# Peptides against a protein of PDB entry 6NYY: the designs that were tried, part 147

Target 1, 212 residues: chain A of PDB entry 6NYY
Amino acid sequence: KHFEQAIERVIGGLEKKTQVLQPEEKKTVAYHEAGHAVAGWYLEHADPLLKVSIIPRGKGLGYAQYLPKEQYLYTKEQLLDRMCMTLGGRVSEEIFFGRITTGAQDDLRKVTQSAYAQIVQFGMNEKVGQISFDLPRQGDMVLEKPYSEATARLIDDEVRILINDAYKRTVALLTEKKADVEKVALLLLEKEVLDKNDMVELLGPRPFAEKS
Target 2, 212 residues: chain A of PDB entry 6NYY as posed
Amino acid sequence: KHFEQAIERVIGGLEKKTQVLQPEEKKTVAYHQAGHAVAGWYLEHADPLLKVSIIPRGKGLGYAQYLPKEQYLYTKEQLLDRMCMTLGGRVSEEIFFGRITTGAQDDLRKVTQSAYAQIVQFGMNEKVGQISFDLPRQGDMVLEKPYSEATARLIDDEVRILINDAYKRTVALLTEKKADVEKVALLLLEKEVLDKNDMVELLGPRPFAEKS

## One batch from the design tools (peptide; made by RFdiffusion4, then SolubleMPNN)

Design b2_p24_7_s2 (from b2_p24_7, 13 letters changed)
Fold by OpenDDE base, seed 2:
Structure b2_p24_7_s2 (fold): chain B 212 residues (1-212), chain A 24 residues (1-24)
Amino acid sequence: as target 1 above (212 residues)
Amino acid sequence: MSSNLVSAEEFRKAVEEAAKIVAE
């Protein structure tokens, strides 16, 4: 409990208990976070869910918290599932509300960054080839891209393809698991915070053995 | 609305380190 709370404070900041969400906003957050949670639950290479919350914190209105695996090497499949998990919130909003909120902006940014990293940094795209370039860091002078404009366009296209593939995969998954997303969202609206045990009780055991 | 990964920063670091290993 204390350790989890400490991690939550580090990641989420202080709970903004004084921030009263409108019921409709709270509902949106619940379905958004349920999307993340359910996507993570049914994706083999996703990190195991620790906690999902719709209590506003310093950096967000809700969150799904996962236990990262202690690994330095990531496969393309792992990165894809992580992208799908990250898209889970937006996809849930689309499935249930037919709209996109600003809440997904950071998720989209993360997915975009991951896609670029896969293609440009990790050489995980056959069309772009076995290349590795340093991604511009925030504040670094965008040094001249070490590749042609044609390569840049190719990268952009392949990034879009990868993101779209991840998106479609997430849509397929959460559409299949729509009832589970609903269950999680409704329970979130009731409890505001769910842990792994709540998810197990609600959805059954995670289909994938948690590799410790 | 944010998905907060436990140790998101650590994940980023791990990915960066993995990239270095592949680049070396």
Scores: peptide ipSAE 0.025, ipTM 0.463, DockQ to the pose 0.225
Fold by OpenDDE base, seed 3:
Structure b2_p24_7_s2 (fold): chain B 212 residues (1-212), chain A 24 residues (1-24)
Amino acid sequence: as target 1 above (212 residues)
Amino acid sequence: MSSNLVSAEEFRKAVEEAAKIVAE
């Protein structure tokens, strides 16, 4: 108990008890976090959900905590499922509210960075080819692009395609699981915090065996 | 040929902006 609370404080930051979300904002957050949670639940290569919360912490209005696997190597399929999980919040908002909020901006950034890394660093795109370019670190000056402007355009196009594919996959998944997203969202609005056991009770056991 | 030195931050921002256009 004390050790788990200490880890939660280190990872989650201080609960800003002072941010009272309006009921409609709280509803949006609940469906957003439910989208992440449900996407992660039904995607094979997504990290196992530990906790989902709509209690504002730090800069976040809600969060889903996952147990990261100590994995040094990622497949293209694993990275795709992670992208889909990351898009789950935005896709849930679209499905339930027909609108996109600013809450998904950080998720879109993460998805974009992942897509770009897959194409440019990991050579995971057949059209661009098995290339690996070092991406500049924050603060580094890029003197020359290691590729032509034509290649840059191709990379941008393929990044867009990959993100759109992940988005469509997430839309298909969360549309199929729409009732489950709603169940999770409603329970979040009631309890504010759900754990893995709450998710098992609500959705049944995760369909993928946790590789212990 | 003015080697437009682009900061890594600007490059990252450009990638992020390009991605926003795709998600919209």
Scores: peptide ipSAE 0.018, ipTM 0.444, DockQ to the pose 0.021
Fold by OpenDDE base, seed 5:
Structure b2_p24_7_s2 (fold): chain B 212 residues (1-212), chain A 24 residues (1-24)
Amino acid sequence: as target 1 above (212 residues)
Amino acid sequence: MSSNLVSAEEFRKAVEEAAKIVAE
């Protein structure tokens, strides 16, 4: 109990009991977090879900907590599933409400950063090739780009393709699992917090063996 | 459905701008 609360404070920040969400906002958050949770449940390389909450904490209106894997090396397939999980909230909002909110802005930024890093740092794109350029760090004088303007345009195009592929994959998954997303969202609106056991009771066991 | 995803170009520009600000 005390240890879980401490982890929650570190990851989510302090519970802001004073932030009263309007009922419609709370509904949007529930479906957003349900999208993340369900995408993570049915993607092989996603981290196992520990907890999902629609109680506002720190900077977030809701959050999903996952068991971090001590992993230093990621495959292209693992990074794709992580991108899809990150898009799950936005895609859920589009499927259920036909509108998008500002709530997914941080998720979109993370997906864009991941896609860019895969292409320009990790050499994971065949068209761009086996290149690794350092992204400008805060404080680095970027005097000259290590690649031509033509290469920059190619990178931009391939990043968009990768993000669009992840988006389409997420739409396909959450459309197939639409009823599961709704079940999770409705239960979140009732309980405000779900754990792994709640998810197992609702959806059945996760189809991927947890690497113990 | 126009995904309001941040374009790679916009991301690149933002990173370049951030790098300049910290270097000043």
Scores: peptide ipSAE 0.016, ipTM 0.448, DockQ to the pose 0.031
Fold by OpenDDE base, seed 1:
Structure b2_p24_7_s2 (fold): chain B 212 residues (1-212), chain A 24 residues (1-24)
Amino acid sequence: as target 1 above (212 residues)
Amino acid sequence: MSSNLVSAEEFRKAVEEAAKIVAE
């Protein structure tokens, strides 16, 4: 319910308000970023964590920085793990605070965009089929959807399914690793910035070989 | 990729730049 509402808000175009980090928000951000960090740590196809910070940058209250993989080809599995990592912040907030914040809105937007791309551009959905439609660019006159309204509904439904699957996977992971999320969050509150070495000290070595 | 709160536009660019996705 709460997750669906958050997705609907993102789809509905609610802009994240620029907020100044407050002390209470700092805690929320720490757990949010810890969720990203831990999800990325324990997901095989997630990008390796480089840095996690609760120091505001620009319009962001915190961030996790990952080493991009030089990949030209992504599998559905890789995209799923990336979605899960992106949901890690939101899921952490839910696990620890039982509340939805606007902090995850951009993450939800990213996840939504990824899901649409997988279904509409990459043909990765069996029900929708091997279709590749260009997503309307912002400012492109929404040319008539190259598909029927029935297809549009199907796409929307399959997007929700995909996001929900990613969400459930993330919930399962971060629930299992709840203590690790807390360790990272607490250390973030102390240091404000963590690197890969801090994560290794807290969690042990990442269980997946860094694909060079 | 920085999980920086990337604009939808930057994400779209990243998806577009992900030139070849194999539906496996």
Scores: peptide ipSAE 0.030, ipTM 0.480, DockQ to the pose 0.107; fails the geometry check

Design b2_p24_7_s3 (from b2_p24_7, 11 letters changed)
Fold by OpenDDE base, seed 2:
Structure b2_p24_7_s3 (fold): chain B 212 residues (1-212), chain A 24 residues (1-24)
Amino acid sequence: as target 1 above (212 residues)
Amino acid sequence: MSSNLISAEEFRKAVEEAKKIVEE
Protein backbone atom coordinates (compact mmCIF):
# COMPACT_ATOMS: atom_id res chain seq x y z
CA LYS B 1 0.00 0.00 0.00
CA HIS B 2 2.61 2.57 0.95
CA PHE B 3 4.74 1.65 -2.02
CA GLU B 4 1.79 1.84 -4.40
CA GLN B 5 0.91 5.24 -3.02
CA ALA B 6 4.48 6.35 -3.46
CA ILE B 7 4.44 5.18 -7.08
CA GLU B 8 1.16 6.98 -7.61
CA ARG B 9 2.64 10.10 -6.11
CA VAL B 10 5.70 9.93 -8.32
CA ILE B 11 3.71 9.19 -11.45
CA GLY B 12 0.62 11.27 -10.88
CA GLY B 13 2.01 13.89 -8.58
CA LEU B 14 0.47 15.02 -5.36
CA GLU B 15 -3.18 14.34 -4.95
CA LYS B 16 -4.99 17.64 -5.18
CA LYS B 17 -7.66 16.94 -2.60
CA THR B 18 -8.55 20.60 -2.69
CA GLN B 19 -9.21 20.57 -6.41
CA VAL B 20 -12.84 19.61 -6.62
CA LEU B 21 -13.83 18.93 -10.18
CA GLN B 22 -17.21 20.12 -11.25
CA PRO B 23 -19.60 17.23 -11.80
CA GLU B 24 -19.49 17.67 -15.56
CA GLU B 25 -15.71 17.80 -15.56
CA LYS B 26 -15.57 14.74 -13.36
CA LYS B 27 -17.87 12.98 -15.80
CA THR B 28 -15.63 13.96 -18.70
CA VAL B 29 -12.58 12.66 -16.87
CA ALA B 30 -14.34 9.43 -15.99
CA TYR B 31 -15.27 8.72 -19.60
CA HIS B 32 -11.83 9.78 -20.77
CA GLU B 33 -10.07 7.43 -18.39
CA ALA B 34 -12.61 4.71 -19.10
CA GLY B 35 -11.70 5.02 -22.76
CA HIS B 36 -8.05 4.42 -21.97
CA ALA B 37 -8.88 1.57 -19.65
CA VAL B 38 -11.21 -0.23 -22.05
CA ALA B 39 -8.93 0.29 -25.03
CA GLY B 40 -6.07 -1.14 -23.01
CA TRP B 41 -8.25 -4.03 -21.89
CA TYR B 42 -9.17 -5.16 -25.40
CA LEU B 43 -5.88 -4.47 -27.17
CA GLU B 44 -3.51 -7.40 -27.06
CA HIS B 45 -0.31 -5.42 -27.00
CA ALA B 46 -1.46 -2.76 -24.59
CA ASP B 47 0.12 -2.79 -21.18
CA PRO B 48 -2.01 -4.39 -18.46
CA LEU B 49 -4.11 -1.94 -16.53
CA LEU B 50 -3.13 -1.52 -12.91
CA LYS B 51 -5.20 1.41 -11.80
CA VAL B 52 -7.56 4.04 -13.14
CA SER B 53 -8.25 7.18 -11.18
CA ILE B 54 -10.30 10.30 -11.64
CA ILE B 55 -8.77 11.94 -8.60
CA PRO B 56 -6.82 14.99 -9.74
CA ARG B 57 -3.08 14.66 -9.21
CA GLY B 58 -0.40 17.17 -10.06
CA LYS B 59 -1.30 18.53 -13.49
CA GLY B 60 -3.62 15.67 -14.35
CA LEU B 61 -7.33 15.38 -13.75
CA GLY B 62 -7.26 11.62 -14.00
CA TYR B 63 -4.92 8.85 -14.99
CA ALA B 64 -4.63 5.26 -16.01
CA GLN B 65 -1.65 3.31 -14.73
CA TYR B 66 -0.39 0.33 -16.60
CA LEU B 67 2.13 -2.32 -15.77
CA PRO B 68 4.88 -1.81 -18.27
CA LYS B 69 6.30 -4.87 -19.90
CA GLU B 70 10.01 -5.26 -19.67
CA GLN B 71 10.35 -4.98 -23.41
CA TYR B 72 13.22 -3.40 -25.26
CA LEU B 73 11.97 -4.08 -28.78
CA TYR B 74 8.54 -3.10 -30.00
CA THR B 75 6.82 -4.30 -33.13
CA LYS B 76 4.74 -2.05 -35.32
CA GLU B 77 1.64 -3.85 -34.06
CA GLN B 78 2.60 -3.26 -30.47
CA LEU B 79 3.20 0.41 -31.11
CA LEU B 80 -0.14 0.67 -32.88
CA ASP B 81 -1.99 -0.84 -29.93
CA ARG B 82 -0.19 1.56 -27.62
CA MET B 83 -1.23 4.43 -29.85
CA CYS B 84 -4.82 3.21 -29.79
CA MET B 85 -4.77 2.93 -26.02
CA THR B 86 -3.36 6.45 -25.83
CA LEU B 87 -6.15 7.68 -28.10
CA GLY B 88 -8.78 5.89 -26.01
CA GLY B 89 -9.52 8.89 -23.84
CA ARG B 90 -10.02 11.26 -26.77
CA VAL B 91 -12.10 8.73 -28.65
CA SER B 92 -14.28 8.09 -25.63
CA GLU B 93 -14.93 11.80 -25.28
CA GLU B 94 -15.92 11.94 -28.94
CA ILE B 95 -18.23 8.94 -28.70
CA PHE B 96 -20.00 10.11 -25.56
CA PHE B 97 -19.79 13.90 -25.72
CA GLY B 98 -19.07 14.74 -29.35
CA ARG B 99 -16.42 17.23 -28.28
CA ILE B 100 -12.68 17.62 -27.93
CA THR B 101 -11.20 18.71 -24.64
CA THR B 102 -7.73 19.94 -23.78
CA GLY B 103 -7.40 16.81 -21.67
CA ALA B 104 -6.31 14.82 -24.71
CA GLN B 105 -3.49 17.19 -25.67
CA ASP B 106 -0.82 15.17 -23.94
CA ASP B 107 -2.19 11.98 -25.42
CA LEU B 108 -2.17 13.46 -28.90
CA ARG B 109 1.37 14.65 -28.34
CA LYS B 110 2.45 11.18 -27.30
CA VAL B 111 0.71 9.61 -30.27
CA THR B 112 2.28 12.14 -32.60
CA GLN B 113 5.70 11.51 -31.15
CA SER B 114 5.23 7.77 -31.46
CA ALA B 115 4.11 8.08 -35.07
CA TYR B 116 7.10 10.20 -36.00
CA ALA B 117 9.42 7.84 -34.18
CA GLN B 118 8.00 4.86 -36.06
CA ILE B 119 8.49 6.54 -39.40
CA VAL B 120 11.74 8.45 -39.01
CA GLN B 121 13.56 6.57 -36.26
CA PHE B 122 12.46 2.98 -36.65
CA GLY B 123 11.97 2.85 -40.42
CA MET B 124 8.54 1.25 -40.01
CA ASN B 125 6.96 2.96 -43.01
CA GLU B 126 7.24 1.43 -46.45
CA LYS B 127 6.91 4.69 -48.36
CA VAL B 128 9.48 6.57 -46.35
CA GLY B 129 11.68 3.51 -46.23
CA GLN B 130 14.24 2.17 -43.85
CA ILE B 131 15.52 5.47 -42.58
CA SER B 132 16.55 6.48 -39.10
CA PHE B 133 16.96 10.08 -38.06
CA ASP B 134 17.22 11.59 -34.66
CA LEU B 135 14.07 13.38 -33.70
CA PRO B 136 14.60 16.87 -32.42
CA ARG B 137 14.71 16.98 -28.69
CA GLN B 138 12.22 19.24 -27.05
CA GLY B 139 13.68 22.70 -27.49
CA ASP B 140 16.22 21.83 -30.14
CA MET B 141 15.47 23.75 -33.26
CA VAL B 142 16.41 21.27 -35.91
CA LEU B 143 17.83 23.88 -38.23
CA GLU B 144 19.04 21.28 -40.67
CA LYS B 145 16.82 18.39 -41.57
CA PRO B 146 18.88 15.45 -42.75
CA TYR B 147 16.33 14.92 -45.54
CA SER B 148 14.75 16.92 -48.33
CA GLU B 149 11.62 18.99 -47.99
CA ALA B 150 9.88 16.44 -50.18
CA THR B 151 10.84 13.73 -47.72
CA ALA B 152 9.66 15.93 -44.87
CA ARG B 153 6.26 16.27 -46.51
CA LEU B 154 6.11 12.56 -47.10
CA ILE B 155 6.93 11.94 -43.45
CA ASP B 156 4.25 14.36 -42.32
CA ASP B 157 1.70 12.72 -44.59
CA GLU B 158 2.57 9.22 -43.45
CA VAL B 159 2.48 10.32 -39.80
CA ARG B 160 -1.01 11.66 -40.36
CA ILE B 161 -2.07 8.44 -42.03
CA LEU B 162 -0.69 6.37 -39.17
CA ILE B 163 -2.40 8.50 -36.53
CA ASN B 164 -5.66 8.43 -38.46
CA ASP B 165 -5.46 4.67 -38.77
CA ALA B 166 -4.86 4.35 -35.04
CA TYR B 167 -7.72 6.74 -34.41
CA LYS B 168 -10.13 4.81 -36.63
CA ARG B 169 -9.10 1.56 -34.99
CA THR B 170 -9.75 3.07 -31.58
CA VAL B 171 -13.11 4.45 -32.68
CA ALA B 172 -14.13 1.05 -33.98
CA LEU B 173 -13.02 -0.68 -30.80
CA LEU B 174 -14.60 1.72 -28.34
CA THR B 175 -17.78 1.90 -30.40
CA GLU B 176 -18.03 -1.87 -30.20
CA LYS B 177 -17.22 -1.72 -26.50
CA LYS B 178 -19.28 1.40 -25.82
CA ALA B 179 -21.30 -0.30 -23.09
CA ASP B 180 -18.10 -1.37 -21.37
CA VAL B 181 -16.71 2.16 -21.52
CA GLU B 182 -19.90 3.41 -19.93
CA LYS B 183 -19.79 0.75 -17.21
CA VAL B 184 -16.22 1.68 -16.35
CA ALA B 185 -16.99 5.38 -16.42
CA LEU B 186 -20.00 4.98 -14.15
CA LEU B 187 -18.04 2.86 -11.72
CA LEU B 188 -15.25 5.45 -11.76
CA LEU B 189 -17.77 8.12 -10.89
CA GLU B 190 -18.81 6.00 -7.93
CA LYS B 191 -15.46 4.72 -6.66
CA GLU B 192 -13.12 7.38 -8.12
CA VAL B 193 -10.42 4.71 -8.32
CA LEU B 194 -10.55 1.33 -10.00
CA ASP B 195 -8.02 -1.44 -9.99
CA LYS B 196 -7.55 -4.49 -12.16
CA ASN B 197 -9.92 -6.51 -9.98
CA ASP B 198 -12.68 -3.98 -10.44
CA MET B 199 -12.15 -4.24 -14.19
CA VAL B 200 -12.28 -8.03 -14.08
CA GLU B 201 -15.48 -7.93 -12.07
CA LEU B 202 -17.00 -5.44 -14.46
CA LEU B 203 -15.77 -6.67 -17.84
CA GLY B 204 -14.64 -10.20 -17.14
CA PRO B 205 -11.10 -11.41 -17.43
CA ARG B 206 -8.91 -9.60 -19.89
CA PRO B 207 -9.04 -11.50 -23.18
CA PHE B 208 -5.27 -11.58 -23.37
CA ALA B 209 -3.19 -13.51 -20.94
CA GLU B 210 -0.92 -11.24 -19.00
CA LYS B 211 2.54 -12.15 -20.01
CA SER B 212 4.06 -12.44 -16.58
CA MET A 1 -6.14 15.43 -18.06
CA SER A 2 -2.79 13.78 -18.32
CA SER A 3 -3.55 10.18 -18.87
CA ASN A 4 -0.28 9.14 -17.40
CA LEU A 5 0.31 6.37 -19.78
CA ILE A 6 3.57 5.64 -18.15
CA SER A 7 6.25 4.36 -20.39
CA ALA A 8 8.15 1.39 -19.11
CA GLU A 9 11.05 3.73 -18.54
CA GLU A 10 9.00 6.27 -16.66
CA PHE A 11 7.48 3.52 -14.58
CA ARG A 12 10.88 2.14 -13.74
CA LYS A 13 12.03 5.58 -12.75
CA ALA A 14 8.92 6.04 -10.69
CA VAL A 15 9.47 2.71 -8.98
CA GLU A 16 13.02 3.68 -8.18
CA GLU A 17 11.94 7.03 -6.86
CA ALA A 18 9.13 5.44 -4.89
CA LYS A 19 11.58 3.03 -3.32
CA LYS A 20 13.68 5.98 -2.25
CA ILE A 21 10.65 7.70 -0.76
CA VAL A 22 9.68 4.62 1.20
CA GLU A 23 13.21 4.05 2.40
CA GLU A 24 13.47 7.67 3.67
Scores: peptide ipSAE 0.021, ipTM 0.445, DockQ to the pose 0.775
Fold by OpenDDE base, seed 3:
Structure b2_p24_7_s3 (fold): chain B 212 residues (1-212), chain A 24 residues (1-24)
Amino acid sequence: as target 1 above (212 residues)
Amino acid sequence: MSSNLISAEEFRKAVEEAKKIVEE
């Protein structure tokens, strides 16, 4: 109990009990977090959900906490599922509200960074080939790109393709599971916080064996 | 609305910090 609270404090920061979300904002957050939660539930290589909350903490309006796997090597399939899970919030907002909010900006940034890393660092794209270049860190002088302008355009195109594929996969999944997303969102609006047990009660056991 | 998707590394760091807080 004390250890879990300490982890929550380190991860989430202090609950901003003073930031009262408007009902419509709270609804948007609930469906956004439900999208992440449901995508993570039905994607094999997604990290197991530990907790989902619509209580504002730190800089976030809601959060989903996952148990990270101690994994040093990721496959292309694993990275795709992680991208889909990360897109789950945005896709849920699109499915239920038909609008784009600023809430997904950090998620889109993470997905974009992952896509670039897959293509230019890990050599996971057949058109670009088996190349590995260091991505410029934020604040590093962008030295001359070690590749031509034509290769840069190809990389940008393949990044867009990869992100769009992940997006379409997430849309298909959450459209199929639309009723589950709504159940999770409605329960979040009631309880504000859900754990893994709440998700099991609501959706049934996760369809993937937890590798111990 | 940062889904605090914490990286495995950030989570490990948080666990280590949490252990220190509980041991103090």
Scores: peptide ipSAE 0.020, ipTM 0.438, DockQ to the pose 0.738
Fold by OpenDDE base, seed 4:
Structure b2_p24_7_s3 (fold): chain B 212 residues (1-212), chain A 24 residues (1-24)
Amino acid sequence: as target 1 above (212 residues)
Amino acid sequence: MSSNLISAEEFRKAVEEAKKIVEE
């Protein structure tokens, strides 16, 4: 009751300030972005959060900005954590609303592209093996695949497995950290923009040393 | 000899199907 009333007051207070998003849409965006932020906070190999915003910019309803690591080589574990962070918005929406929105479509695309790249470009899957081939670009007719139809099916299956594993990992993490996701979402609804310091104040210091 | 030809569209379809599995 008191928490619901607090959310309603925060949402109702925001209705007066933000003419662009409906209160329910803004709430969805806040929890979506909070999911990304919290996943990134508690995943070792995720990029450090710089800023999270629910102010619409361009084609996005919200965004999280991370400090890019000048890293050119990624481990399988690092790529998994990045996938989990990317799924954080979608998983947050599921945990809190039990529904899927179109807001996660671009995230799902990125995760899918990453999974394919790991399997077919980086040779990171034991079943598929140490293969590397270029993914077809938009408009390219791939006349000859360097692998059999059986290998193509195996790739598709292993991509699904990898994405599902990342999804399950993200669900487990954000379920454990559900209260933290809610704190971040509520503060986002109040401030519209959070930085790293706001996250430290809410959640404590990030449990992983920023590898400079 | 099954033609190992996949159109970019078929590959995109496979990618979209993989996305749906994550959504389910």
Scores: peptide ipSAE 0.008, ipTM 0.326, DockQ to the pose 0.019
Fold by OpenDDE base, seed 1:
Structure b2_p24_7_s3 (fold): chain B 212 residues (1-212), chain A 24 residues (1-24)
Amino acid sequence: as target 1 above (212 residues)
Amino acid sequence: MSSNLISAEEFRKAVEEAKKIVEE
């Protein structure tokens, strides 16, 4: 209990118990987090869902907590599923509300960073090739790119393609599972916090064997 | 709404920090 709370505090920050969300905002958060949760549930290579919360915390209005797999190496497929899970909130908002909120900015940043890393660092793109460049660290003005402007454009294009593919995959998944997203969202609005057991009760067992 | 999709690295850091918090 104390350790779990400590992890939650580290990950989520301090609960902003004083931050009262408007009902519409709370609804948006619930569907956003439900999107993450359901995407993670039905994506094989997504990390197992531990907790979903719509209680505002220091870093956000809600969160989905996942247990990362103890692995050092990620496949392209694994990274794609992680991207899809990360897009789940945004996609859920689109499906249910037909609008996009600013709430997904961090998710988009993470997806963008992952896409660039896959293409530029991990050589996972055939068009760009088996190249590995150090991405500029936040704050390092890379004055000179180690590649041509043409290569830079190619990278940007392939990043967009990868993100769009992940987005489309997420849209397809959450559209198929739309009823499940709604069930999770509604239950979140009621309970504010869901765990893995709540998800199992609601959606059934996760269709993928948890690789212990 | 930042989904706390924590990287394995961030999670490891969080676990280490959480351990420190519990040990204090």
Scores: peptide ipSAE 0.020, ipTM 0.446, DockQ to the pose 0.792

Design b2_p24_7_s4 (from b2_p24_7, 11 letters changed)
Fold by OpenDDE base, seed 5:
Structure b2_p24_7_s4 (fold): chain B 212 residues (1-212), chain A 24 residues (1-24)
Amino acid sequence: as target 1 above (212 residues)
Amino acid sequence: MSSNLISAEEFRKAVEEAKKLVAE
């Protein structure tokens, strides 16, 4: 209760009650957030959904909140599922509207950052190999890149492959669960805010055991 | 400047631009 209220205050303090979305914009946001919510529900390594909202807050038009897993180590599979969840909004817009909006820019940025980190920092790509390169800090003079131009091209290619694989996986998932995305989006348009209990009532229990 | 000889600032900028291009 107190922690939920504190989160609501931190989040509620950012409610721009003055930002009125047009009905078509509100519909787009509802399906975008439903895509995140449903992807997170059916991906084993995604964080558990806490709340999804289409009420504009701060700079965002909607949001999905998840309970982060308190873990310091991530597998490649865990990072992939997190990428897919992050792509869920964009993929939902494509499936339902056949169009892409600017609303997914921050999601695409996060996915791109994760893909680069996996390949160049965590050594998770077989073609690039077990390498770890730190980006130079501001003010450091680096005379040479830590890798060749050929390696840079390889990294760029493998980043694109990883993102495309995550995208295709998300398309497959949300296409299979298209009816569930529709149910969540329609209920969001009615209630504006959904919690975990609303999701259980709509979709049934999450198919993965929550590690207590 | 050789593609392999770059300032830290230019390298960071190039990485951020590359990240942006993949996100676009």
Scores: peptide ipSAE 0.013, ipTM 0.354, DockQ to the pose 0.022
Fold by OpenDDE base, seed 4:
Structure b2_p24_7_s4 (fold): chain B 212 residues (1-212), chain A 24 residues (1-24)
Amino acid sequence: as target 1 above (212 residues)
Amino acid sequence: MSSNLISAEEFRKAVEEAKKLVAE
């Protein structure tokens, strides 16, 4: 109980009981979080869903909590599925509303960071090659790029390709599972919080064995 | 995070900003 609350505070921040979402905002958040939840449910290498909530916390209007895997090594496939899961909210909004909200900005940042890390730090791109450079952190003075401007452009292009591939994969998945996304969103609007058991009742058992 | 609706252009801007955050 105390540990779960501590994790919730770290991930979601403090519940702002004073933040009342408008009905349309609440609907948007429900479908956004349902997109994350369903993407995570049907992607093999996604982290197991613990909880999904549309109760505003901190700066977030909703959140999905996952059990982090205690793994130190990630495959390219695992990183792709994690990117897809992170895009699930934005893709759900696109499928159901045809609109983009600012709610996905943090997700886009995370996806972009992951894509750059794969290409520049992990050498996971064949065109760029087996390179590993330190990515500048936000606010770090980049004194000198360890590669040419031509290489920088290539990296940028390959990052966009990777993100677009993850986006397309997520669109395909959530389009196939559109009815499931809607079921989850509607149940979220009713209950405001769903757990793993609610998801099992609604969608059936997760098709991937949880590595215990 | 605000629930404000944004255009496709604003989406592209957010991607570019995210890019800068990684590149700067």
Scores: peptide ipSAE 0.016, ipTM 0.518, DockQ to the pose 0.056; fails the geometry check
Fold by OpenDDE base, seed 1:
Structure b2_p24_7_s4 (fold): chain B 212 residues (1-212), chain A 24 residues (1-24)
Amino acid sequence: as target 1 above (212 residues)
Amino acid sequence: MSSNLISAEEFRKAVEEAKKLVAE
């Protein structure tokens, strides 16, 4: 119990009990987090959902917490499903509200970073090829890109393609599971916090065997 | 609204930080 709370504090930050969301904002957060939760539920290679919350913590207005698998190696398929799960909030907002909020900016940044890493570090793109370039770390002198401007443009294009593919996959999934997203969102609005058991009760068992 | 999709590394870091907080 104390350890779980400590992890929640480290991961989520301190609960901002003083941050009162307007009902409409709270609704947006609930559907956003429900999108993450449902995407993670129905994506085979997504990390197992631990908790989803619409209680503001740290810099976030809500969060979905997943247990990362102890994996040193990720497949392209695993990274794609992770990207889709990360896009789940944004896609849910689009499906239910037809609008984009600033709440998805961090998710989009994470997806963008993952896409670049897949293409330029992991060699996971056939057009770019089996290349591995160290992305300049924040604060490293931008050494001259070890590739041509033509290659840079190709990388940018392939990153966009990968993100768009992940986005489309997420749209398809959450459109199919729209009723489940709504169920989760409504239950979040009621309970503010859901765990894995709440999700099982609401949606049934996760369709993928948790590899123990 | 950042889904705390933390990397395995971030998770490990968070676990280690949490262990410190519980040990204090």
Scores: peptide ipSAE 0.034, ipTM 0.479, DockQ to the pose 0.798
Fold by OpenDDE base, seed 3:
Structure b2_p24_7_s4 (fold): chain B 212 residues (1-212), chain A 24 residues (1-24)
Amino acid sequence: as target 1 above (212 residues)
Amino acid sequence: MSSNLISAEEFRKAVEEAKKLVAE
């Protein structure tokens, strides 16, 4: 108990109990976090869910905590599932509310960065080829591109395709699991915090054996 | 392969465009 709470404080920051979300905002956050949770539950290569919360902490209005897998190597399939999980919040908002909120901005940034890394750094795209280039760091004024403008356009197009594919996959998954997303969202609105056991009670055991 | 210098701003624009496509 004390150790888990200490880890939660270190990872999540201090609970901003003073930031009272409006009921509609709280509802949006609940469905957003439920989207992440359910996507992570049904994606094989997603990290196991530890906790979901709609209590504002730090800069976030809600969060899903996952057990990070200590992996040094990722497959294309693993990276795709991680992208889908990251899109789960945005996709849930679309399915339930038909709107885009600013809450997904950080998720979209992460997905975009992952897509560029896959294509430009990891050589995971057949059209672009087995290339590996450094991505510009935040704050770098000038990056020397080791490829032509035509290659740059191709990279941009293939990044868009990859992101759209991940988005469509997430839409398909969460549409199929729409009732599960709603169950999780409603329980979040009641309890504000869910753990792995709550998820097992709601959804059943995760379909994928935890590789110990 | 001719190396082209690009600005950080151009890269940021590409990232923002990709974000919009995910949001559509």
Scores: peptide ipSAE 0.021, ipTM 0.405, DockQ to the pose 0.021

